# Designs tried in a protein design run: peptides against a protein of PDB entry 4KTY. Part 60

Target 1, 266 residues: chain A of PDB entry 4KTY
Amino acid sequence: YVLNDIGVIFYGEVNDIKTRSWSYGQFEDGILDTCLYVMDRAQMDLSGRGNPIKVSRVGSAMVNAKDDEGVLVGSWDNIYAYGVPPSAWTGSVDILLEYRSSENPVRYGQCWVFAGVFNTFLRCLGIPARIVTNYFSAHDNDANLQMDIFLEEDGNVNSKLTKDSVWNYHCWNEAWMTRPDLPVGFGGWQAVDSTPQENSDGMYRCGPASVQAIKHGHVCFQFDAPFVFAEVNSDLIYITAKKDGTHVVENVDATHIGKLIVTKQI

## One batch from the design tools (peptide; made by RFdiffusion4, then SolubleMPNN)

Design b2_p13_8_s3 (from b2_p13_8, 8 letters changed)
Fold by OpenDDE base, seed 2:
Structure b2_p13_8_s3 (fold): chain B 266 residues (1-266), chain A 13 residues (1-13)
Amino acid sequence: as target 1 above (266 residues)
Amino acid sequence: SDLSYVLPFPKPK
């Protein structure tokens, strides 16, 4: 999981799955130096740089530009006038080298770009890593492990009250490590995400969250297990707001989120 | 398209 410098990323729709090649280039000239530079910019203590838990968490923060002038600026509004459209990138090397040269965030990325660059970062530092794509990926913005869909009396969605959302697809990473900070059995693959979605204890980062913990519903384990759990297993809760201010649950859909989770073996 | 985007919620049946 650290030797392949070219990978495949799944994207598109659940009923029309597509793949794209991505060059990780973890062995290319200047890439390791750039990864070290990223940790320097994060002001990461040397003692923590050998700990994959700390490294992956710092990486999840620094691959996005929010909070700390990290590597990539996200854009989802189809406006890319001051940079490169997310679809134009073919790998991590150009992005990382531009960041190192300019010392400014690189524009622009979306989830697969974040995941690609983050995968390079992890592999470059000797952490086994892979990219995971989740179709119908939930974004829980209030940490209640469900998608709260508020409806008008006519059945239409109240966009003002409804803050949760669902991506057609979302990419994040899984990194392999032991978790001595968790009970036995919760090491192995850990979900980490550098796409800026939610604030985690003061900055936009996510993970490492134990895949085994999430799989067995242990959302109390650090880090960000509730958020990752919600991405793959949230129920849709349809709520009608009555004129008297009361809320009534009209329907529950437990099948909508996380329709397919795929990754490429290496 | 390779872009990610927010899906509309389906109307409850």
Scores: peptide ipSAE 0.612, ipTM 0.942, DockQ to the pose 0.939
Fold by OpenDDE base, seed 5:
Formats: C-alpha cells, structure tokens, sequence
Structure b2_p13_8_s3 (fold): chain B 266 residues (1-266), chain A 13 residues (1-13)
C-alpha cells in the first residue's frame, strides 16, 4: 500500500467530468503536528486516538468549523469576503498550517476542499483514505432515505415544504478500517464526510459508515448509514400538497440520484 | 466551474 501525497479529485458535471490535482502533503513539516492539534481541540482522549473509528468520526466533525471551531468554513453563496475562494486552494498544507497558526477556522471551502483536507488528516494519522465523488448527490435532511419533493396543485415546487436537495456533485472520503463494533464482514472501506451537511447526534459530522453495509442495505449500522445511503440511492418522491392539506404521491423517480460514483483506487 | 451547487429538481412526468 502506497500513500500518495498528491491526488486527483473528480468534480464538475456528470456529462463533463473534470479532474483537479490536490496536494495532500501529509508528510510536510507541521502537518502531523496540526493533525494532533486538531484532535486536541476536539478534546479527544488519548485512549481513543489509536482507534480509527473514533479518529475518523472526530475528524469528520473537526475538519468543518461548525460546532467546534474546526478547520474550514464552508461557503456556497458565491460570496468569499474575508477569506480565500474555495477554487484558489491547491492543497491541504496551507489550510492546515493557517489553522494551526491562527487557531481560527480557515475561510473558505467547498466539498472537495473539505475532502482534501480530511484526506490529509486521515492519511497523516495512518488511516488509508481516498476521495469519492458522487454526481447527482442527494442531501436527505430527515433521514427517511428519499428525496421528498412537494408540489403545489399547479405543479410548481413548494419551496417551503421541500427541504431535501441534490448537489451537482459531492465529494467525501472513504477510510479503510476494521469495524469490531459491527458484525463480521462490514469492515474495509468506510464512508466519512467532513462537509457540514447534516447534524449527527449533536454535531455536523458523518460516518464512519460501512460501505459494505450500505451496499447490502444495512442502513441501521452506525454511523450515519441512512444519510450516506440516501446520497447515492434515494428515490425522488413527488408529493402533491392538496388545498385540503392532504398529500398524495404523484410520481417516483429511482434513476436521478447517484448517476456516477468515481474514486481513484489506491 | 469547479463550484458545487444545488440542482433544481426535474419536473415530474
């Protein structure tokens, strides 16, 4: 197994796949120290720092700034005042070193930046990791494993009722580890995500979710398996809200989400 | 563009 310090991240549109180089720099000066500092800021007990399950879960929380003054502040409104545009970053090193120096969250990131920094964090701590890109990636906001699209009687989307959304693409990480907390066979690649999307038991974090468990429909296995499952395999459920307050399912589309999942094999 | 963004839902059939 070889850990590369430079990687490729897939992005763009499903019909126009693009790649960008990303320098992970897990061996650069100060990076390991910064990763340890991140765990210190998380107040992670020393006894847990050798457990990749705990480390990856803490990392998923701490790479984003929400809740805990973690590493990166996200921005998706095309306003990047008081920081660096997400597209300007070329690797993890500058971000992590800035965080360590300033002790304040770094602005700004989007999914590939979060995934890049998180990949550095994992690899730096000896956890095999890779970045996964999912095109037409669902964001299920209530863990019901489907995209609920509420329509007015005239066929327009009811934006007040419709809370779920779909990204053109989304990047997250997979980390390799055993899962003694799960039944036999559900170790290996685990989905983890540091992009702040959904609250998981009090913090914006995600995973580790067993890829094997998800593939076999075991969404009850910790952590956040329903959310990860929905990202790649949720149906679009079109629901008409009647004037009398009743809801009727009008259509189901099982082909829209997770059109392509790409990762560089390690 | 390298930015991620929310897609509009397709119109139902």
Amino acid sequence: as target 1 above (266 residues)
Amino acid sequence: SDLSYVLPFPKPK
Scores: peptide ipSAE 0.615, ipTM 0.942, DockQ to the pose 0.912
Fold by OpenDDE base, seed 3:
Structure b2_p13_8_s3 (fold): chain B 266 residues (1-266), chain A 13 residues (1-13)
Amino acid sequence: as target 1 above (266 residues)
Amino acid sequence: SDLSYVLPFPKPK
């Protein structure tokens, strides 16, 4: 989880699982320096740099460009004219070195690119880390632990009211650490995500969220456990918005989200 | 395709 510099990332569809190789390159020249530079750009105190909780949280913020001129700019509109298409990247090294050289966010990434770069960052700093892929990954937009699907009276989805969404797949990271800030038993793997999805207490970041806590339904523990829980376990709630402003739940689907969660043990 | 994308919600049962 630290020593391997090449990995496999799962992607594609739940019924057509695909894998891609990714070169993390945490031992390549300039990569450690770049990771330190990232923490410098984040204005992270030296005293916190030895704390994997703080480091992983900062990393989740800084690997994306939002808020803080971090490493990667995401693009999901199939327009990549001003940079490199997400699919063209084969590893983290070129991205990180470009960031260090230009001191500007690198274009462009999607979830596996964010996860790949973040994995390099974590491993480079001695934090055991792996990439996790979730198929039918929910994006809870309003932090209510469910997918709110608003329907017109004719049964069509009201796209204006429906803010939540589901990814065909989404990649994030798990980092291994103790959690002295949590009750005993909630250390180990912690979910962290650098793909900019939701604002977490002022910036686009996610985690560390205890996998054990989430697995047992404990969403009250820091950080961002409700969001991560929703990604893998939210119900689809079909709601008809009446003209009088009332809402009626028409249907609930508890099987749609988180159909498969997979990771490679390295 | 290796791109991630937003799925349409299925029709309710």
Scores: peptide ipSAE 0.610, ipTM 0.942, DockQ to the pose 0.925
Fold by OpenDDE base, seed 4:
Structure b2_p13_8_s3 (fold): chain B 266 residues (1-266), chain A 13 residues (1-13)
Amino acid sequence: as target 1 above (266 residues)
Amino acid sequence: SDLSYVLPFPKPK
């Protein structure tokens, strides 16, 4: 079984889809060793290192620097003075080797950089993995499976009243594994995300969440299925905040989120 | 741009 060490990542806008090449470099010298080092830094028990469920969840946490001084520091404020701009990276190798050498988080990444590095990590450890791009990707910040949009009484959006947001695009990973911890039929592709978005039981991590479960609206299964479901299927809920403190739902838009999801088979 | 960014919410219909 041979995995490609070069891939394509989709990005941009839904009406102007773009692609970029990414060198995963899972076979390059020092990369596998670095992936093992990442698990060492995570203090992962040896007994769990053969379990793709545990490995993918640990990888989700460790590819981002939050909580555990993992691999990548994210930056979305267009200030990259203390590192490399996210767009300058062309593959995972330089990032992982820098992390191994410096033993400090590497600056900086955005979603496709996180996904690229995470894809390398998974593939190095024998887990089939691919990158998924979702256009109009929701970030549900309050775990209610919807985008809360608050309106002033004049009908204008007040963006300060919600922490929910929508990315023009977002990239995460899908990893192939069996899920003996879930009912039959929910194995296969599992969504995992190393971009630090939400806290999951004490750490910035996401998944593995059964893609089949999410497609069928089963959000009760571990891990983080509600969050992933919301990324692709949240309704926009327009809420008017009245002066008396009451909230009134004015409108619902079920078509805005998840306009296009792009991925390739292994 | 290749950067990801937050979109403004659309105006209600």
Scores: peptide ipSAE 0.620, ipTM 0.946, DockQ to the pose 0.910

Design b2_p13_8_s4 (from b2_p13_8, 8 letters changed)
Fold by OpenDDE base, seed 3:
Structure b2_p13_8_s4 (fold): chain B 266 residues (1-266), chain A 13 residues (1-13)
Amino acid sequence: as target 1 above (266 residues)
Amino acid sequence: SPLSYKIDFPKPK
């Protein structure tokens, strides 16, 4: 999980799984220097740079450009006029070297690009890491662990009231580390995500969240366990908003989110 | 295409 400099990222649809090669290039010239530069830009204390918990959390913030002029600018509107289309990237090296050279965020990325760059960052710093793909990945917007789908009285979705959403697929990372800050048994793989989705204590970042904790329904542990849990296990709650302002739950679907989670085992 | 996108919620039963 550290030595491989080329990987495979899963994407596409749950019923039509696709793969693409990604060059992490953690051993390429200038890449480690760039990773150190990223931590410098984050103003990360030297004492924390040996702590994978702190490093992965900082990385999740800095790989995206939000808040702190980090590495990548996301774009999901199919307009890439001021940079490189997300699909044009083949690896992390060009992105990281451009960031180091320009000292400005690189345009543009989507989830697999964020995950690819983040994977390089983690591996460069000796943290075992892999990319995880979740199909039907929930984006909980209000931190209530469910997808709140508001319907008009005619049954149509009220887009103004419905803030939660679902990705066809989403990629994030898992990083291997001990978690002395958590109870015994919750070390190992930790979910971390650099794609800007939700604000976490003032920054667009996510994790590290214990995979074991989430697997067993423990969402009370730092960091961002509720959000990661929701990504893979949210129920769809269909709520009819009445004209008088009252809400009625019409239906619940507990099978829609997180239909498939895959990762390369190498 | 590797592009990700937000999908519509399925209609309830």
Scores: peptide ipSAE 0.636, ipTM 0.951, DockQ to the pose 0.929
Fold by OpenDDE base, seed 2:
Formats: C-alpha cells, sequence, structure tokens
Structure b2_p13_8_s4 (fold): chain B 266 residues (1-266), chain A 13 residues (1-13)
C-alpha cells in the first residue's frame, strides 16, 4: 500500500466494470518535494505533519483547487478548453510536477484523477492508502443521510426540488491510521475524499471517516461520517409534493445506492 | 470513457 507505484482504478458501470492503469510515482524525482510544498501551501504547522489524521484531512482539501488554490480543478461539463481533459492523464507525476512549477491549480480532473493524485500524496508521506470505487454513489446535498427525490403528480422527478444526486461511479481513498480521537476499535481504514463535493466545516474536503464506524452506523464520529455513510448506504425516498404543500412518501428503495464497492489489493 | 456522470433516479414502480 506504500511501495507500489502503479495501480489500477475501477470505473465505468456496475454491469460493465472497467479498469484504468494509474502511475502514482511516489518515488519519482520531485514528487516528495511537491507533497511537502502542498502542505506548505496549506500553511500546515510542522507539528501536525506527522499526524496522519491531520495530513489526510489537509490533503483532501488541497488536492482540489477550491478554497485554497490546491492542485486540481474539477470539470464535469465536458469543456476543457483551458487545460488537459481528465481522461488524458495517466498518472500523478505530471500533475504534481506541473503544480509545483506553475504554482497554480492544474486543469482538469474528475474523481479518479483526484483519487490518483491523493493516493500519491498519502503514500509519498508514508500513509498506507488505496483507491476505492463505489458504483451508484450517492451525493447527499442536505446532510440527512437519504436521497430525497421529489416527484410531480405525474411521477416525473421535480428537478427544481430534488437536490440530491447519484454518480454512476465515484472514487475516493482509504488511508490506514490509528484514531486516538475515536473510541477503541475505530482505527484502521479511514475514508478520505479530495473530489470537491460538499463543504465540510468551511472547506471542500472529506474525512478521515472511520470505515468501521460507517459500517456499524456510527455517523456521529468525525470527520464527515454522515456524508460517507450516505454515499454507500442512503435510501431513495420518493416524495410527492401535493398541491396543498404537503409531502407524501410514495416509495422507499434501500438497494439502489452502493451496489458495488471495489478496491485493489496491495 | 472514464468520465463520471450523474445518473437519473429510477422511476418508482
Amino acid sequence: as target 1 above (266 residues)
Amino acid sequence: SPLSYKIDFPKPK
């Protein structure tokens, strides 16, 4: 989880799983220096740089460009005129070296690019890390642990009222660490995500969230456990808004989200 | 293509 500098990222559809090779290159010339530079740009205290909890949280913020002029600018609108299309990247090295030389955010990335660069960052700093792919990954927009789908009376989705959404697939990272800030048993793998999705206490970042805590429904534990829980386990709640303003739950689907979670060993 | 996208919710049946 630290020594392997080439990986495989799962993507595509749950019924048509694809794989993409990704070069992490954590041992390449200039990469460690760049990772240290990232923490410098974040103005991270030296005392915190040895703490994987703080490092992974800062990394989740800094790998995306939002808030702090971090590494990568995301783009999901199929317009890449001012940079490199997300699909053109083959590894982390070019991205990180470009960031270091230009000192400006690199364009453009999507989830697997963010996850790839973040994986390099974590491994470079000695944190065991892996990429996780979740098919039918929920994006809870209002932090209520469910997908609220508002329907018109004709059964069509009311897009104006429906703020939650689902990715066909989404990639994030898991980092291995102890969690002395949590009760015993909630160390080990921690979910962290650098793809900018939701604001977490003032910044676009996510995690570390204890995988064990999420697995057992302990969403009250820091950081961002409710959001990560929703990504893999939220129910679809179909709500009809009546003309009188009342809401009626028409259906509940507890099987749609998180159909498959995949990660590569080693 | 590795591009990710938001999918439509299935209609309740």
Scores: peptide ipSAE 0.642, ipTM 0.951, DockQ to the pose 0.935
Fold by OpenDDE base, seed 1:
Structure b2_p13_8_s4 (fold): chain B 266 residues (1-266), chain A 13 residues (1-13)
Amino acid sequence: as target 1 above (266 residues)
Amino acid sequence: SPLSYKIDFPKPK
C-alpha cells in the first residue's frame, strides 16, 4: 500500500461502476518535500510528525483549502472558473508541486481528487493507505446518524427542512495504524477524509475513525466516528411535517445508504 | 463523468 505509485479509483453509479487511473507519484522529485511543507503550513509540532494519528488528522485538514489555505479548493458547481476542472487531473504530482510552488490553494478538486492527493500524502509519509468508494454515501449534517427526510402532507419532500443529503458516490481514504488511544482491537484501518464535508472541532477534517469500531457499532471513539458511520449506515427517516408543527415518522429505509463499498485489491 | 452529485431521495414506501 505504500509502494504502489499508480492506482485505480472507483466512481460512477452502483449499477454502472467505473474506474479511473490515478498516479500518486509519492516517489517523484519534490513530493516528499511538499508533504513536509504541508505539515509546516499546518504548524505541526515536530513531536507529532511521527504519530500517524496526528499526521492523518492534519492531512485530512490540510489537503482541503478550507480554514488553513490547504492544498485543494473543492468545487461542485460545474463552472470551475479560475482553475482546472476536477476531471482534468490524472494524478497528485502536478497538484502538489503547484501548491508548493505557488504557496496557494490549487483549483479545483472533488472527492476522488482529494482522496488521490491525500493518498499520496499518507503513502509519502510511510502510512499505508488506500482509497475507498462508497455508493449512495450519506452526508449527515447534524450528527444524528440518520438521514432526516421531511415530507409535506402531500408526500413531497420539503427541501427547506431537509438538510441531509446523499452523494451518488463518495471517496475517502483508509490509513493503517495502531490506535493506542482506543481499546484493543480498534487499530488497523482508519477512515480519514480530506473532502470538506463537515466541521470537526473547529475545522473541516475527518478521522482517523476506527473501521473496526464502526463495524461493531462503536461510534463513541475519536475521531468523527459518528459521521463516518452515517456515511455508510444511515437509515432514511421519512418525517411528515404536519401543519400543526408536529413531526411524525412515516417510514424508515435501512437499505438505501452504503449500497456498495469498494477498494482496490493489492 | 467522474463528477459527484447529490441525488434525490426515493419516494417513501
Scores: peptide ipSAE 0.656, ipTM 0.953, DockQ to the pose 0.940; fails the geometry check
Fold by OpenDDE base, seed 5:
Structure b2_p13_8_s4 (fold): chain B 266 residues (1-266), chain A 13 residues (1-13)
Amino acid sequence: as target 1 above (266 residues)
Amino acid sequence: SPLSYKIDFPKPK
């Protein structure tokens, strides 16, 4: 989880799983220096740089360009006119070196690009890390641990009211660390995500969230456990918005989200 | 294609 400089990222559809090679290149010239530069740009105190909790959280924020002119600009609208299409990247090295050279965010990435670069960042700094892919990955927009699907009386989705959404797939990282800030037993793998999805206490970042805590429903533990929990376990709540303004729960689907979670073993 | 996208919610039964 630290020494491998090339990996495989799972993507596609749950019934048609695809794999993509990704070169992490954590040992390539200039990459470690770039990771240090990233922490410098984040104005991270030297004392915090030895703390994987702080490092992974800062990395989660800085690998995306939002808020802090971090590494990557995301694009999901199929418009890549001012950069490189996400699918053109084959590894982290070119992205990180471009960032270091230009000192400006690199365009463009999607989840696997963010995860790939973030994986390099973590591994460069000695944090064991892996990429996790979740099929039918929920994006909870209002932090209530469920997908709120608002329907018109005719059964059509009310797009104005429905803010939650689901990715066909999404990938993030898991980083291995102790969590002295949490109760015993909640160390180990921690979910961290650099793909900008939701604001977390002022910045687009996510984690570290204890995988064990999430697995056991302890969403109260920092950081961003509710969001990660929702990504893999939220129910679909179908709510009919009546003309009189009342809302009625019409249906609940507890099987749609998080159909498959995959990670490479080595 | 590795591109991710938002999927439509299934119609409720």
Scores: peptide ipSAE 0.645, ipTM 0.951, DockQ to the pose 0.926

## One batch from the design tools (peptide; made by RFdiffusion4, then SolubleMPNN)

Design b2_p14_1_s1 (from b2_p14_1, 9 letters changed)
Fold by OpenDDE base, seed 5:
Structure b2_p14_1_s1 (fold): chain B 266 residues (1-266), chain A 14 residues (1-14)
Amino acid sequence: as target 1 above (266 residues)
Amino acid sequence: SSKLDLNEILKKNK
C-alpha cells in the first residue's frame, strides 16, 4: 500500500470548482528528517511522537509560524514581496526543505499551502491524511457556533461590529486515527487545520476534531470541535444594530455555510 | 482563498 505522492486540491468557488495538483513528496530525501525536526522544534516528548492525536495537534500548530516559529507564514493581503506568493508553490518539498535549511518560517502560505504541507507531514509520519476543501467556510471568532453579521440601519454590513467572516473556500486536513480519548465511534477521520485562524488553548492550532462527532453535533469533544463545526454548519445571523444600541435579528440563513465539502477520493 | 464580501452575500440572500 503506497500513498500517493501527488494529490489534487480543490479550490475556487462553489459554482466554479477548480483543481490544482500538489506534490506531497513524503518520500523525498530530507522530508522525514524535516518532519522530525519540526517535532523537535515543538519540543515534543519522544513518547508523544507515536501518538497520532498529539502528533496531529502539534503539526497543526507547527505547520504555521504563529507562536512557535513554525513552517509557514500566512499572508492574504496580496503583498508577498519578502517571499514566494502562495500560488507559486507546487508542492511541500521545497517548503519543508527551506524550513529545515533556514530554520526560519517560510513565506508565504494560504490554506491550500498549509494543507499541502500538513498533509505531507502527516503522511510522512505514517498518519493517513487527506485534504478537504469547504466552500463558504465560516470563520467564527468567538465560538458561538454562528456567524453574527451586524447590519447598519441602512441595511449594509457594519464591518466594525461584524467580527466573523466567511472564506470563499478553505482547505484543511483529515487524519485517520483512533480516538481512545473519546467515546466509542468517534475515531476515524479527524479534522486538523494548520492554517492559523483561531487560538486554541494558547496556540494557533486546530484539532484533531472527530468528523463523526461534528457530523452528529457533538461539539463538546476535544479538540476544537466547536470551531470546526462552525466552519461547516454555522447559521448566518443578520442583526440590525439600532441607533439606540439595541440589536434586532432580521434574518437567519441556515443554508449558506458549508455548501460543499470536497476531498479527493482516488 | 479570500474572505467574502458579506454585503454581496446579503444581496444574494435578498
Scores: peptide ipSAE 0.527, ipTM 0.906, DockQ to the pose 0.927
Fold by OpenDDE base, seed 2:
Structure b2_p14_1_s1 (fold): chain B 266 residues (1-266), chain A 14 residues (1-14)
Amino acid sequence: as target 1 above (266 residues)
Amino acid sequence: SSKLDLNEILKKNK
């Protein structure tokens, strides 16, 4: 989780699981220096740089370009004319070195690229880290722990009212650390995510959220536990919005989200 | 990755 500089990232579909290699390159020349530079750009206090909770949260913010001119610009519209298509990257090294050289965000990334670069960042700084892939990953945009799917009277999805969405797959990271800020038993693996999805107290970042807390439904524990919980465990709520303004729940599916969660063992 | 068509999810759940 720290020493392995080559990894495998799972992607594709639940019934057609695919793998891609990713070179983390945490020991290559200039990479550690770039990770330190990232923390400098974040204006991170030196006293916090030894705290994996603070480091992972800052990394979550800085690996994406939003808010702070961080490392990667996300793009999902299949228009990559002003940079490199996300699928063209094979590892973290070129991205991080480009960022260090240009001092500008690198174009472009998607979830596995964000997760790959973030994994390098964490490992460079001595934090055990792995990439996790969640198939049918929910994006709850209003923090109600549900996937609210609004239906027209004809039974089709009302795209105007439906704000929540589902990824075919989503990649994020788990980082190993103690959590002295949480009750005993909620250390260990912490979910952290650098893909810009939702604003977390003023910045596009996510985590660290205790995996044990999520598994036991403790969504009140910092950071971003409700969002991570929803990614893996939200119910699909099918709601018909009537013309009179009333809402009727037509169906509830508690089994669709988080259908498969995969990570590679070292 | 891509956002799923929710109509397709709905069809599968019927």
Scores: peptide ipSAE 0.529, ipTM 0.910, DockQ to the pose 0.917
Fold by OpenDDE base, seed 3:
Structure b2_p14_1_s1 (fold): chain B 266 residues (1-266), chain A 14 residues (1-14)
Amino acid sequence: as target 1 above (266 residues)
Amino acid sequence: SSKLDLNEILKKNK
């Protein structure tokens, strides 16, 4: 989880799982220096740089360009002008070195690119880390731990009212650390995500969230446990919005989200 | 990655 500089990232569809190689390159020249530079850009105190909780949270924020001119600009529009298409990247090294050289966000990334770069960042700093792929990954937009799917009276989805969404797959990271700030038993793997999805206390970041806590339904623990829980365990709630403004729950699906979660064992 | 068509999900769940 620290020494392996080449990995495999799972993607595609749940019924057609695909893998791609990713070169983390955490030992390549200039990469550690770039990771330190990232923390410098975040204005992270030196005293916090030895704390994996703080480091992973800062990394979660800084690997994306939002808020703080971080490493990667996300794009999902299938038009990638003025940059590199997300699928063209094969590893973290070129991205991080470009960021260090230009001192500007690198274009473009999607979830596996964010996860790949973030994995390098964590491993460079001695934090055991791995990439996790979740198929049918929910994006809860209003922090209510459920997927609200609003329907027109004709039964079709009302796209104006429906703010929540589902990724075919989503990649994030798990980082290994103790959590002295949490009750005993909630250390170990922590979910962290640098793909900009939701604002967390003022910045687009996510985690560290205790995997054990989430598995046991504890969403009250910092950081962003409700969001991560929703990604893997949201119920789909189908709601008909009537013309008179009333809402009627038509159906609830508790089995669709988080259909498969995959990570490479290293 | 891409956002799923929620209408397609709905159809599968009916």
Scores: peptide ipSAE 0.531, ipTM 0.909, DockQ to the pose 0.930
Fold by OpenDDE base, seed 4:
Structure b2_p14_1_s1 (fold): chain B 266 residues (1-266), chain A 14 residues (1-14)
Amino acid sequence: as target 1 above (266 residues)
Amino acid sequence: SSKLDLNEILKKNK
């Protein structure tokens, strides 16, 4: 989890699982220096740099460019002008070195690119880390732990009534650490996500969220447990929005989200 | 990654 500099990232669909090789390159020249530079850009206190909780949370924020001119600009519109298409990246090294050289956010990333770079960052700093892929990953935009699907009276989806959405797949990271700030038993793997999805206390960041806590439905623990829980376990709630403004729950699907969660143990 | 068409999800659940 720390020593391997090449990995495999799972992507695609549940019925067509694909793998992509990714070079983390945590031992390459300039990469550790760049990781330190990232923390410098974040204005992270020196006293916090030895705390994996703080480091992973800062990394979650800084690997994306939002808020703080971090490493990567996300793009999902299939128009990647003024940069590199996300699919063209094969590893973290070129991205991190470009960031260090230009001192500007690098264009462009999607979830696996964010996860790849974040994995390098964590490993460089001695934090065991792995990439996790979740198929049918919910994006709960209103923090209600549901994936709301609004239907018109004719049965068609009304996409304007919610910003909730489902990714065909989503990649994030798990980092291994103790959680002295949580009850006993909630250390170990912590979900952290640098893909800019939701604002968390003023910044686009996510985690660390205790995987054990999430697994057992404990969403009250810091950080961002409700969001991570929703990614893997949201119920699909089909709601008919009537013309009179009333909402009727037509159906609930508790099996669709988080169909498969894959990670590589190295 | 891409956002799924919710209409397609709906069709599968019918």
Scores: peptide ipSAE 0.462, ipTM 0.877, DockQ to the pose 0.900

